# Designs tried in a protein design run: peptides against a protein of PDB entry 3J47. Part 9

Target 1, 121 residues: chain A of PDB entry 3J47
Amino acid sequence: IRLTNQLKSLKGLQSKLKDVVEYLDKVINKELPINHTILGKLQDVFNLLPNLGTPDDDEIDVENHDRINISNNLQKALTVKTNDELMVIYISNLVRSIIAFDDLIENKIQNKKIQEQRVKD
Target 2, 26 residues: chain B of PDB entry 3J47
Amino acid sequence: NAQYHLLVKQGDGLLTKLQKYGAAVR

## One batch from the design tools (peptide; made by RFdiffusion4, then SolubleMPNN)

Design b1_p27_8_s1
Fold by OpenDDE base, seed 4:
Structure b1_p27_8_s1 (fold): chain B 121 residues (1-121), chain C 26 residues (1-26), chain A 27 residues (1-27)
Amino acid sequence: as target 1 above (121 residues)
Amino acid sequence: as target 2 above (26 residues)
Amino acid sequence: SILEDFEKLLKKKKEEQEKLLKEFLES
């Protein structure tokens, strides 16, 4: 049961990491804006992942302790990596939003200048 | 980590300000 | 920091917009 759950969690994490990488690639290519709600939910899931890998104390056979520790350390490292990736995605989206806003402001300034020139003519 | 949450919070604040500005310009 | 730079840019843009709004109201 534990090994199956660990394998399922690892597969889930692998799938999520793949989705994050795909999203990052889309962000780099300027194809899609990130959904902040989805990003927040993903972050919450990853923050809970370290707790999903803790076996309940009652069935720990002493012989598997070393393998469990290695698995937990790997899971922790993967969680940190995922958080870093999510941070990069978030920053990238913020930068895009800023650029879009700057362009909007510039367009409004230009439109106002054109209107003022038309009124003077 | 705390630094990451701080960064996210600051970015959300900036986005909120940007949205308010966009609404005021309309 | 990247955030501080962004806040500075937002402040500058806000000031520019306030100036434009003032000019519009005075016209």
Scores: peptide ipSAE 0.333, ipTM 0.833, DockQ to the pose 0.018; fails the geometry check
Fold by OpenDDE base, seed 1:
Structure b1_p27_8_s1 (fold): chain B 121 residues (1-121), chain C 26 residues (1-26), chain A 27 residues (1-27)
Amino acid sequence: as target 1 above (121 residues)
Amino acid sequence: as target 2 above (26 residues)
Amino acid sequence: SILEDFEKLLKKKKEEQEKLLKEFLES
């Protein structure tokens, strides 16, 4: 029962990670807006991941240890991939924010020039 | 991870500078 | 490089704003 629940939880986590990757891909492709709350929760999950990989010192058979290690390595690889995607999204948002700010500054300068011209006329 | 954190820290620093500039231009 | 480019852009925009402010004060 406990092992079955752990396996179910791991499968659920894997499915959720897949959904996150699909979401990130849609955000990168500008198909969906960035949800900062989802990104924050995802970051929290990644910060907790180092704590998820410590199985208690229970005598698990050597064959299960290798499969668990392979699964953990795959999960780590998926985590790294997701971190890379998050980094790309972060950089993209940063660049967009800079561009938007530049446009706002330019608009403000232009509006000021127009107002100054109106006062002179 | 360390490079990512460094990049994020640099980006946050840039955003802070941007916000300060935006506040000064207001 | 991106940070440096952004800092350069910020400096340029600041100078433009200062120039505009000076022009306003002189009008």
Scores: peptide ipSAE 0.301, ipTM 0.817, DockQ to the pose 0.016
Fold by OpenDDE base, seed 2:
Structure b1_p27_8_s1 (fold): chain B 121 residues (1-121), chain C 26 residues (1-26), chain A 27 residues (1-27)
Amino acid sequence: as target 1 above (121 residues)
Amino acid sequence: as target 2 above (26 residues)
Amino acid sequence: SILEDFEKLLKKKKEEQEKLLKEFLES
């Protein structure tokens, strides 16, 4: 029963993580706007994930240590993966901002040139 | 990881250059 | 040129992350 519940929870987490990745891909591809609430919740989940794997100092029998360690390692790996995904999103937004800023600068330069030409005419 | 940090650093450098250019055009 | 290089690096990173995600989900 306990192991079955853990497997079910892990499967649920995996499915949710997949959905997050799909969402992040859509945001990167500019198909959807960035939802700050979703990103904040994801960050909260990741900040909590390291804590979810720290069993308090109570007598965890040595034989279950390997499975718990595997679960903790998997959670850590998932956390790292999501951090990487969030980082990709951040960089994508940065690139978009840079492009927009570059276009703005070019437009300003062009407008200035047009104004200078009008003064000379 | 290292390639990602390099990419971030390059992006930050580009952003800084754009900011300087924007300030010069003002 | 710098912007184009940054976009290329971003694209490569995205592809790498997608690959890692796929590999993880299939394991």
Scores: peptide ipSAE 0.354, ipTM 0.840, DockQ to the pose 0.080; fails the geometry check
Fold by OpenDDE base, seed 3:
Order: structure tokens, then sequence, then C-alpha cells
Structure b1_p27_8_s1 (fold): chain B 121 residues (1-121), chain C 26 residues (1-26), chain A 27 residues (1-27)
């Protein structure tokens, strides 16, 4: 029962990660703003993932060790994928910030040029 | 994780450079 | 890889930023 629930949770996480990737692609394409709620949920998943990989010290029969290892490997793989997605989001935000700052700089330069021209006139 | 942190550091470096540029324009 | 594509995009943005910075410093 616990292993099946873990597998179901992992599958759910994988599906969510796919959705996040699709969302990130839309964000990269400037089609959608970053959804902070999705990021928060992903962060929560990451914070919970270490806890999902710790089997409670209850008597796990030896036969389940292989399945647990496979589940842990899958969780690790999903964690890496989620981290990559979060990284993409972060970089996308940085790029947006840089562009916005560049626009501000250009605006300031233009304003300064206008002021200098007014002083010369 | 390490690649992510490297990428973040690079991004932060770019932001810092941009801030310096903005300060120089002021 | 999505990650590789993202890294390429980051590199391009960095290069663009560096170019803008240079143009600003030269102005």
Amino acid sequence: as target 1 above (121 residues)
Amino acid sequence: as target 2 above (26 residues)
Amino acid sequence: SILEDFEKLLKKKKEEQEKLLKEFLES
C-alpha cells in the first residue's frame, strides 16, 4: 500500500513537472507570466521529497528493497527534472529583469540627452 | 544541482553588471 | 535537452547584456 501510494505520488509529480515544463516554455516565449503559485508548489514538493525518500524505520520486508530503490531513483530523477525546471524559471525571470533594466537605462540616457539638448538651446 | 547553482551565479553576475551600468548612467 | 536549450538562451542573453553594457560605457 505505501509503495503504491509513493508510485502514484511520483507519477503525479511527473505529470506536474511536465505541466511546469510546458508552462516554462510559454513563459520563455513571453506568452504567460510566471505563476508564483506553481513555483511555490514545486518548492514545497522539493522540500517534501527528502521526506518521501526516507522510509520510516518500520519492518520493510527484504523483497521490497528493489522496488524502494527503483522508487528512490525515480524520485531522484524527478527531483533533478524539477530543479532544472525551476532553474529555467529563475533564469527567465532574471532575463526579464535584465531587459526591464536595460529599458530603464535607455530611457534614462534618452532623458539625459533631452536635458542636455535643452541646456544647449 | 551544481549546474543550477552555477547558472544562478552567472545570472546574479549579469544582474550585478547591469546594476553597475545603471549606476554609471545615472 | 530543455536544459541545454535554456543554457543556450542564457548565453545569448548574457552576450546581449555584455554588448549593451559595452555600448553604454562607450556612450
Scores: peptide ipSAE 0.366, ipTM 0.855, DockQ to the pose 0.022; fails the geometry check

## One batch from the design tools (peptide; made by RFdiffusion4, then SolubleMPNN)

Design b1_p28_3_s3
Fold by OpenDDE base, seed 4:
Structure b1_p28_3_s3 (fold): chain B 121 residues (1-121), chain C 26 residues (1-26), chain A 28 residues (1-28)
Amino acid sequence: as target 1 above (121 residues)
Amino acid sequence: as target 2 above (26 residues)
Amino acid sequence: SDDEELEQLLENMERLLQQVNDLLKQLE
């Protein structure tokens, strides 16, 4: 039962990570804004990832040790991948903020130039 | 791990600079 | 002047954009 639940959780995580990657690609391509709900779901995945790696010591049959090691390595690899994805989302948000500030600053400069010209006329 | 921490540190540095500039534009 | 300060701010934002682009390249 636990291995099936872990495999189901890993499949769910893998599907979610795929959705995140697809979303990140759309964000990188400027096709979609960053969805805070997706970011929140990624954070939830990160918070759950450490818990996915601890089968309670009490039910580990020795025959599953190799499968558990493979599962733990996969979980670690997925954690790293998800961390990278979160960083990409974070950086994408920073880039959007910078662009928005740049536009705001440019607009302020233009407005000041227009006001100065009106005072000289 | 080290590359990840470096990337995070650089991102935090950018965020701090953005905040300073946002405050100067106000 | 306030205009000079805004120009300096724009230059700094451009540098930030470049740094963000560099970070994106590191994530690829």
Scores: peptide ipSAE 0.288, ipTM 0.849, DockQ to the pose 0.081
Fold by OpenDDE base, seed 5:
Structure b1_p28_3_s3 (fold): chain B 121 residues (1-121), chain C 26 residues (1-26), chain A 28 residues (1-28)
Amino acid sequence: as target 1 above (121 residues)
Amino acid sequence: as target 2 above (26 residues)
Amino acid sequence: SDDEELEQLLENMERLLQQVNDLLKQLE
């Protein structure tokens, strides 16, 4: 039961991760704003991944140790990959915020220059 | 992990600076 | 002047944008 739930969660995570990668590609191409709800759900899935990977100390046979180590290494590798993707999303949001503020500042400078010209006329 | 945390810390530092500038423009 | 302060602010934001781009390159 636990392994099937882990595999289902991993498949669900893999599918969501693929959706996030596709979304990130669209974000890199400046086509869509980041959906914070998708990001939050992804973070929740990742916070649940360590909880799915703690085998309770029960008697699992020696042949599963190598598979568990490979699974843990794969989970670690997937966690790292997703951390990198989340970081790219975070940086993309920062870049968009900076650009929006730059445009706001430039608009304020232009508005002040127009007001100063109107006062001189 | 350490490189990731460093990069996150750098991003947070940039966000903090951005917030200070946004407050100065208000 | 207020305009000079805004120009300095814009320059600082451009530097921040460059730092963000550098962080993005570190993720690639």
Scores: peptide ipSAE 0.273, ipTM 0.842, DockQ to the pose 0.079
Fold by OpenDDE base, seed 3:
Structure b1_p28_3_s3 (fold): chain B 121 residues (1-121), chain C 26 residues (1-26), chain A 28 residues (1-28)
Amino acid sequence: as target 1 above (121 residues)
Amino acid sequence: as target 2 above (26 residues)
Amino acid sequence: SDDEELEQLLENMERLLQQVNDLLKQLE
C-alpha cells in the first residue's frame, strides 16, 4: 500500500512537472498568459508533497532502504527542479507585468505632453 | 532550501511593489 | 505634479525589472 501511494504521488508529481514545463515553454514563447488557478493548485500540491514523504511505517525492509533513499533523493531533486521552474514562471510573469506597466506609463506621459502642447497652441 | 526561500522572499517583495505602483497609476 | 509621479513610477518599475533580471540570473 505505501509503495503504491509513493509511486502514485511520484507519478502525480512527474505529471505536474511536465505540465509546468509545458506551461513554461508556452510562457517563454508568449503563447499563453499564466493561469493563476493552475499555479495555485500546483503550489498547493507542493505544500502537500513534504507530508507525503513521512515514513510513518516502521517496516525497515533492508532492501527498501536503498530504494527509499533513491526515491527520497529523486523526490528532493524533483522538488528543487520544480521549485526552480515555478520561480522562473513567476519571475517571467513579473517581468511581463513590469514591461506592460512601463509601456503604459510612457504612453500616459506622451499623451499628457501632447495635450499640454495642444493647450499652449 | 535557503536560496529558494530567499528567491521567493525577493519575488514577493517585487510583487508587493508592483501592486503598489499599479494602484498609484489607477 | 502628476508628471513627476509618473516619472517616479517609471524609475521604480525599471528598478523592479532589474531585480527580476537578477533573480533570473540566479536560476540559470
Scores: peptide ipSAE 0.263, ipTM 0.838, DockQ to the pose 0.089
Fold by OpenDDE base, seed 2:
Structure b1_p28_3_s3 (fold): chain B 121 residues (1-121), chain C 26 residues (1-26), chain A 28 residues (1-28)
Amino acid sequence: as target 1 above (121 residues)
Amino acid sequence: as target 2 above (26 residues)
Amino acid sequence: SDDEELEQLLENMERLLQQVNDLLKQLE
């Protein structure tokens, strides 16, 4: 019963992570705006994810090691993938901000040139 | 992990520079 | 003088864009 509930919770987490990935892909493709609340919740989920990589030294038998290791490796791979996606989103937002600032600076330069020309006329 | 952390640090450095520019333009 | 400061700001933003592009290349 307890193991089955843990597996069900893990499957639920995997499904949510998949939904987040799909959301992140849509944000990268500019189909949806970045929801900072979703990103914050995702970060909270990552912070709450126990470090799946510390084997506590306790004596649990060698034969189930492969399935548990595959699950841990899969979770690590999913974590890495999600981190990469979050990073791509972060960089995309950074690029958008830089472009917006470049446009702002160019607009200020143009406005100043127009004002200087009006004073000379 | 180390490459990821390095990349995040570089991104944070860029964000900090961008914020300084935004403050200078105001 | 103010126009020169704005030009320096633009150059610095271009350098930031280049750094972002380098970060993107590291993700690929």
Scores: peptide ipSAE 0.252, ipTM 0.836, DockQ to the pose 0.083; fails the geometry check

Design b1_p28_3_s4
Fold by OpenDDE base, seed 3:
Structure b1_p28_3_s4 (fold): chain B 121 residues (1-121), chain C 26 residues (1-26), chain A 28 residues (1-28)
Amino acid sequence: as target 1 above (121 residues)
Amino acid sequence: as target 2 above (26 residues)
Amino acid sequence: SDDEELEELLKNMERLLQEVHNLLKKLE
């Protein structure tokens, strides 16, 4: 039961990671804006991840120890990879926001210059 | 972990600055 | 003037863009 739940959670995490990678690729290719709903769901998964990693000290047989270590290492590796991907998404959104603000500022400056020229005419 | 936390902190700092500038334009 | 404030804001945004770009390079 516990291993099946961990495998299901890991599969869910893997699926979400794949979705994040696909989303990152679309963001890099400028095809889609960030979907806030996907980010919210990812955050919810990350908030649940610490609770999935508590090895309750129940007597897990020696043969499961290697599988548990591999699972924990994979979970740690997946967590790190997911965190890096989330950071890339976050930074990409910041860059887009900055560019949009730069364009807005430039447009405002140009509009003011045009108005000042009209008042002097 | 430490490098990740540093990157997060730097990103949060940039976001805060961005928010302040956005408020100054409004 | 309002124009000077806008120019200062633009300069600050350019700096932020460069900082973000540097962060992206660190993630690669």
Scores: peptide ipSAE 0.242, ipTM 0.831, DockQ to the pose 0.085
Fold by OpenDDE base, seed 4:
Structure b1_p28_3_s4 (fold): chain B 121 residues (1-121), chain C 26 residues (1-26), chain A 28 residues (1-28)
Amino acid sequence: as target 1 above (121 residues)
Amino acid sequence: as target 2 above (26 residues)
Amino acid sequence: SDDEELEELLKNMERLLQEVHNLLKKLE
């Protein structure tokens, strides 16, 4: 039962990660804005990941040990991948902020030039 | 792991610079 | 001048954008 639940959770996580990757690709391509709800869900997945890898000591049958190890390795790999995705999202937000600041700076420069011209007239 | 931490550190550095410049524009 | 300061700020932001772009490429 626990292993099946872990596998189901991992599959769910994998599906969500895939969705996040697809979303990130769209964000990188400037097709979509960053969805904070997706970020929140991804963070929630991250917070749940450490809990998915703790087999409660009590019912680990020896035959499931290999499957548990594979599951743990997969969870670790998925955690790393998810961390990378979060970083990409973070960097994407940073890029958007920089672009917004660039536009602001340019607008201020233009406004100042207009004011200086008005004072000379 | 080391590469990941390096990327995080670089991102944080950029954020700090961005914040400084944002404050200068105000 | 204030204009020179703003231009320098813009230049710095452009540099930051490039650095961020490089970070994105490393994550891909």
Scores: peptide ipSAE 0.267, ipTM 0.842, DockQ to the pose 0.080
Fold by OpenDDE base, seed 2:
Structure b1_p28_3_s4 (fold): chain B 121 residues (1-121), chain C 26 residues (1-26), chain A 28 residues (1-28)
Amino acid sequence: as target 1 above (121 residues)
Amino acid sequence: as target 2 above (26 residues)
Amino acid sequence: SDDEELEELLKNMERLLQEVHNLLKKLE
């Protein structure tokens, strides 16, 4: 029973991973827009994945090595893409903050000018 | 990547300047 | 004057905006 449930869960995870890959392929091909929420969740999943890229020297068969390398390259590529997207989001937030401060400064300057004019009248 | 870290560092520098200016306006 | 200082601050913020915009372009 426990092993069967673990196998079922693993198959479910594999299916979900396949769906994610298919989604990413559609995004790469510009068939679908990038969904930041999906990408963020995917990033969280990859951050929870053990770094498959530290081959501890255990003699895992050569055929698994190529799949592990592909997985590591994909994880690395996804990490890079994640970092780039996070950076874009960060910079975008900085721009919004700067605009908000510019508006605040301008409003303060205008208010001061209005007060100075009222004192002269 | 080195380019990413450089961009982050530049963004942090801008944020720091922004914070200083915001504090001066208050 | 205080007004001149505020105007200078605004100019500095505009410069920062331009720098941030340039960073965004480098990421695209």
Scores: peptide ipSAE 0.222, ipTM 0.815, DockQ to the pose 0.071
Fold by OpenDDE base, seed 5:
Structure b1_p28_3_s4 (fold): chain B 121 residues (1-121), chain C 26 residues (1-26), chain A 28 residues (1-28)
Amino acid sequence: as target 1 above (121 residues)
Amino acid sequence: as target 2 above (26 residues)
Amino acid sequence: SDDEELEELLKNMERLLQEVHNLLKKLE
Protein backbone atom coordinates (compact mmCIF):
# COMPACT_ATOMS: atom_id res chain seq x y z
CA ILE B 1 0.00 0.00 0.00
CA ARG B 2 2.67 2.56 0.99
CA LEU B 3 4.79 1.90 -2.09
CA THR B 4 1.74 2.22 -4.32
CA ASN B 5 0.83 5.48 -2.62
CA GLN B 6 4.37 6.72 -3.08
CA LEU B 7 4.29 5.81 -6.76
CA LYS B 8 0.91 7.44 -7.19
CA SER B 9 2.04 10.56 -5.40
CA LEU B 10 5.27 10.60 -7.36
CA LYS B 11 3.32 10.33 -10.59
CA GLY B 12 1.02 13.06 -9.37
CA LEU B 13 3.95 15.22 -8.40
CA GLN B 14 5.65 14.55 -11.71
CA SER B 15 2.50 15.53 -13.56
CA LYS B 16 2.12 18.65 -11.45
CA LEU B 17 5.77 19.53 -11.90
CA LYS B 18 5.31 19.21 -15.62
CA ASP B 19 2.28 21.48 -15.40
CA VAL B 20 4.30 23.94 -13.33
CA VAL B 21 7.12 23.93 -15.85
CA GLU B 22 4.66 24.54 -18.66
CA TYR B 23 3.07 27.28 -16.62
CA LEU B 24 6.44 28.83 -15.81
CA ASP B 25 7.31 28.84 -19.49
CA LYS B 26 4.06 30.64 -20.23
CA VAL B 27 4.72 33.10 -17.40
CA ILE B 28 8.25 33.76 -18.65
CA ASN B 29 6.83 34.36 -22.12
CA LYS B 30 4.21 36.72 -20.58
CA GLU B 31 1.45 34.69 -22.21
CA LEU B 32 -0.59 34.02 -19.06
CA PRO B 33 -1.19 35.63 -15.69
CA ILE B 34 -0.45 33.63 -12.58
CA ASN B 35 -3.17 31.12 -11.95
CA HIS B 36 -3.87 30.86 -8.23
CA THR B 37 -5.38 27.44 -8.83
CA ILE B 38 -1.99 26.12 -9.93
CA LEU B 39 -0.42 27.54 -6.78
CA GLY B 40 -3.11 25.83 -4.73
CA LYS B 41 -2.41 22.53 -6.46
CA LEU B 42 1.29 22.96 -5.80
CA GLN B 43 0.57 23.60 -2.13
CA ASP B 44 -1.49 20.43 -2.10
CA VAL B 45 1.45 18.53 -3.53
CA PHE B 46 3.70 19.98 -0.84
CA ASN B 47 1.25 18.95 1.82
CA LEU B 48 1.13 15.45 0.37
CA LEU B 49 4.91 15.07 0.12
CA PRO B 50 5.52 14.96 3.89
CA ASN B 51 2.75 12.40 4.17
CA LEU B 52 4.60 10.17 1.72
CA GLY B 53 7.63 10.20 4.03
CA THR B 54 5.75 9.24 7.19
CA PRO B 55 7.01 5.81 8.26
CA ASP B 56 3.93 3.74 8.73
CA ASP B 57 5.11 0.97 11.15
CA ASP B 58 4.84 -1.77 8.51
CA GLU B 59 7.52 -4.55 8.69
CA ILE B 60 10.56 -2.83 7.18
CA ASP B 61 12.71 -5.65 5.88
CA VAL B 62 16.38 -4.56 5.55
CA GLU B 63 16.11 -4.48 1.73
CA ASN B 64 13.37 -1.86 2.06
CA HIS B 65 15.61 0.46 4.06
CA ASP B 66 17.74 1.29 1.03
CA ARG B 67 14.62 1.76 -1.08
CA ILE B 68 13.12 4.02 1.59
CA ASN B 69 16.30 6.08 1.71
CA ILE B 70 16.30 6.39 -2.08
CA SER B 71 12.61 7.31 -1.99
CA ASN B 72 13.24 9.89 0.73
CA ASN B 73 16.17 11.33 -1.20
CA LEU B 74 14.06 11.47 -4.33
CA GLN B 75 11.25 13.12 -2.39
CA LYS B 76 13.71 15.62 -0.98
CA ALA B 77 15.11 16.28 -4.43
CA LEU B 78 11.61 16.71 -5.84
CA THR B 79 10.70 19.01 -2.96
CA VAL B 80 13.76 21.14 -3.65
CA LYS B 81 12.98 21.24 -7.35
CA THR B 82 9.39 22.21 -6.65
CA ASN B 83 10.55 24.88 -4.22
CA ASP B 84 12.83 26.29 -6.92
CA GLU B 85 9.92 26.37 -9.34
CA LEU B 86 7.78 28.16 -6.75
CA MET B 87 10.55 30.69 -6.31
CA VAL B 88 10.64 31.26 -10.05
CA ILE B 89 6.88 31.84 -10.01
CA TYR B 90 7.23 34.23 -7.09
CA ILE B 91 10.01 36.18 -8.77
CA SER B 92 8.05 36.27 -12.02
CA ASN B 93 5.15 37.81 -10.12
CA LEU B 94 7.48 40.39 -8.66
CA VAL B 95 8.77 41.25 -12.13
CA ARG B 96 5.21 41.68 -13.39
CA SER B 97 4.39 43.91 -10.45
CA ILE B 98 7.47 46.03 -11.05
CA ILE B 99 6.63 46.41 -14.74
CA ALA B 100 3.05 47.37 -13.90
CA PHE B 101 4.23 49.98 -11.41
CA ASP B 102 6.79 51.30 -13.87
CA ASP B 103 4.04 51.78 -16.44
CA LEU B 104 1.89 53.47 -13.81
CA ILE B 105 4.66 55.86 -12.85
CA GLU B 106 5.38 56.69 -16.47
CA ASN B 107 1.69 57.35 -17.06
CA LYS B 108 1.62 59.68 -14.06
CA ILE B 109 4.64 61.57 -15.33
CA GLN B 110 3.04 61.95 -18.74
CA ASN B 111 -0.25 63.09 -17.23
CA LYS B 112 1.56 65.68 -15.14
CA LYS B 113 3.42 67.00 -18.18
CA ILE B 114 0.15 67.26 -20.10
CA GLN B 115 -1.46 69.14 -17.23
CA GLU B 116 1.48 71.54 -16.96
CA GLN B 117 1.29 72.23 -20.69
CA ARG B 118 -2.45 72.92 -20.42
CA VAL B 119 -1.85 75.45 -17.66
CA LYS B 120 0.72 77.27 -19.80
CA ASP B 121 -1.65 77.47 -22.77
CA ASN C 1 18.60 25.11 0.99
CA ALA C 2 20.91 28.02 1.80
CA GLN C 3 20.79 29.29 -1.79
CA TYR C 4 17.01 28.94 -1.74
CA HIS C 5 16.72 30.99 1.43
CA LEU C 6 19.06 33.61 0.02
CA LEU C 7 16.97 33.93 -3.15
CA VAL C 8 13.77 34.20 -1.09
CA LYS C 9 15.35 36.85 1.10
CA GLN C 10 16.45 38.83 -1.95
CA GLY C 11 12.96 38.55 -3.44
CA ASP C 12 11.40 39.73 -0.19
CA GLY C 13 13.76 42.68 -0.15
CA LEU C 14 12.69 43.62 -3.66
CA LEU C 15 9.04 43.27 -2.68
CA THR C 16 9.57 45.60 0.25
CA LYS C 17 11.20 48.18 -1.99
CA LEU C 18 8.37 47.81 -4.49
CA GLN C 19 5.84 48.40 -1.73
CA LYS C 20 7.63 51.57 -0.68
CA TYR C 21 7.55 52.86 -4.24
CA GLY C 22 3.87 51.98 -4.53
CA ALA C 23 3.18 53.98 -1.40
CA ALA C 24 5.17 56.93 -2.74
CA VAL C 25 3.14 56.93 -5.96
CA ARG C 26 -0.10 57.23 -3.99
CA SER A 1 10.27 68.89 -8.49
CA ASP A 2 7.55 66.22 -8.52
CA ASP A 3 8.68 65.21 -12.01
CA GLU A 4 12.23 64.66 -10.83
CA GLU A 5 10.97 62.51 -7.97
CA LEU A 6 8.91 60.41 -10.37
CA GLU A 7 11.88 59.97 -12.69
CA GLU A 8 14.00 58.85 -9.77
CA LEU A 9 11.28 56.39 -8.82
CA LEU A 10 11.28 55.00 -12.37
CA LYS A 11 15.03 54.54 -12.26
CA ASN A 12 14.75 52.70 -8.97
CA MET A 13 12.07 50.41 -10.38
CA GLU A 14 14.23 49.68 -13.42
CA ARG A 15 17.01 48.66 -11.06
CA LEU A 16 14.60 46.43 -9.16
CA LEU A 17 13.45 44.85 -12.42
CA GLN A 18 17.04 44.08 -13.29
CA GLU A 19 17.61 42.56 -9.86
CA VAL A 20 14.51 40.39 -10.25
CA HIS A 21 15.68 39.35 -13.71
CA ASN A 22 19.02 38.32 -12.23
CA LEU A 23 17.22 36.25 -9.61
CA LEU A 24 15.23 34.49 -12.34
CA LYS A 25 18.46 33.64 -14.13
CA LYS A 26 19.81 32.11 -10.93
CA LEU A 27 16.76 29.88 -10.68
CA GLU A 28 17.13 28.63 -14.25
Scores: peptide ipSAE 0.249, ipTM 0.833, DockQ to the pose 0.077

Design b1_p28_7_s4
Fold by OpenDDE base, seed 4:
Structure b1_p28_7_s4 (fold): chain B 121 residues (1-121), chain C 26 residues (1-26), chain A 28 residues (1-28)
Amino acid sequence: as target 1 above (121 residues)
Amino acid sequence: as target 2 above (26 residues)
Amino acid sequence: MKELDEQLEKMQRQLQKVHELLKELEKL
């Protein structure tokens, strides 16, 4: 019963991870807008994953060692890729905020010049 | 890590300059 | 035996947290 429930939970997790990958591919292809809340939760999932994949080295049957190494390397690669994607999004948002604030400053300068001209006439 | 911290620091520096400029225009 | 059961319980708690996070992602 416990093992069957764990296997069912793992299969459910695998299906949901596939749905997340398909979502990320649509975002990369510009088919969907970037959702920051989804990316933050995805980062939290990846931060929990390293704690899921380290059974202490003392009982790994030799046939699972290659699958565990591939899983750990894939997990590390996914964590790095997600961190890089989040960084690009953060920089893009920062740049957009800077541009929007620069436009606001320029609009205020123009409005001030128009007011100064109206007071001289 | 180091490049990320450099980019964040550059962004914060630009934001601070922009805030000072916005305060001087007020 | 006891240490293996504790590790299995930790793994089960982590799988539950990941499953909750994924359920919240599906709602967005």
Scores: peptide ipSAE 0.193, ipTM 0.747, DockQ to the pose 0.015
Fold by OpenDDE base, seed 1:
Structure b1_p28_7_s4 (fold): chain B 121 residues (1-121), chain C 26 residues (1-26), chain A 28 residues (1-28)
Amino acid sequence: as target 1 above (121 residues)
Amino acid sequence: as target 2 above (26 residues)
Amino acid sequence: MKELDEQLEKMQRQLQKVHELLKELEKL
């Protein structure tokens, strides 16, 4: 039962990571706006993951040492993958902010040209 | 690591250009 | 860990610069 629940949680996390990647691809392609709530919940799940994989110091027999190492390696691999995804999201948001700022500058230049034309007429 | 640093450097370069344009529009 | 924290701090400083620039444009 406990191992099946961990595997189910891991599959749920993998599905959410896939949904975040698909969301990021749609965001990069300008098909969807960024949902900060999904990102915050994902980050919270990752901050809780180190705590879900630490056995509390109470009595898990020496035979589980290999299973703990596999779980810790998988958890590290998932943490690295998510840090990479969060970096891609951050860069995508930065690029969008830069584009929006460029469009704002261009709009201001156009408004200034329209005002200069109205003063000459 | 190296690709990430390259992307960050490109972002900083774009930001610096954008700052120069913003200052030229003021 | 340290290198990841340094990257996060660099990203936070970039976001703050973009936010300051956006705030300056909103005043114009």
Scores: peptide ipSAE 0.268, ipTM 0.842, DockQ to the pose 0.055
Fold by OpenDDE base, seed 5:
Structure b1_p28_7_s4 (fold): chain B 121 residues (1-121), chain C 26 residues (1-26), chain A 28 residues (1-28)
Amino acid sequence: as target 1 above (121 residues)
Amino acid sequence: as target 2 above (26 residues)
Amino acid sequence: MKELDEQLEKMQRQLQKVHELLKELEKL
């Protein structure tokens, strides 16, 4: 029962990762804004990954070792891919925050110039 | 790799601009 | 004005952390 649930969770994660990749490609292409809800769900999935990688040490028969190694390698590969996607989202958000901040600075400079002009008149 | 490095360089370029503007507002 | 300057400092600290992480990734 636990292995079937892990496989279902992993398939669900893989499907969500695919949806995230497609979303990230659209965000990179500036076609869509970053959705914080997708990012939050991706973080929740990532926080659940360490709990999927701790075998409770007490009941896995030696015959499943190859499947566990393949599952762990797939989980690691999916984790790396998810981390790379999260980094791209983070950089994209950082760049947007920088641009928004540049605009705020320019607006502040303009407002200061307008105030200085009103004091000279 | 190359696209990631380009995004990094763009981020650094924007950071440098931000630092210059932050100094000009002081 | 003070709130905007505090946000600037927070962004600068975040950018430094990103730059450090990127330098570590370039070494791998």
Scores: peptide ipSAE 0.271, ipTM 0.848, DockQ to the pose 0.426
Fold by OpenDDE base, seed 3:
Structure b1_p28_7_s4 (fold): chain B 121 residues (1-121), chain C 26 residues (1-26), chain A 28 residues (1-28)
Amino acid sequence: as target 1 above (121 residues)
Amino acid sequence: as target 2 above (26 residues)
Amino acid sequence: MKELDEQLEKMQRQLQKVHELLKELEKL
């Protein structure tokens, strides 16, 4: 039962990671806006992931040690890869915020020029 | 690592410019 | 004017959170 749940959790993580990659590709291609709900659920999964890797110290036989090390290395590699993906999303959001602020500055400058013209007429 | 730090530094540079423009427009 | 300034402040707060997250990522 515990091993089946770990395999199901790993498959769920793999599916979620694939969905994040596909979402990132769509955001990079400007096909979709950022879904904050997906990002929040992803963050919640990441906050829970460190707790899924804590072995409760209950007796599991020495022969599984190589599989556990491979799984921990894969989880670490997946965590790094997903951190890099989250970072690309973050930079994309930063750039979008920069553009939106630049447009807002330009709009304020234009509005000020229009007001200064109306006071001179 | 290096390409990432370069991209972050470019973002920070743009943010700093944008902050200066925002302060000049106030 | 007031609504635009409120949107500017919201965006500045977002940019600050974004900058903090970048600083945390640079430390990792």
Scores: peptide ipSAE 0.297, ipTM 0.856, DockQ to the pose 0.296; fails the geometry check

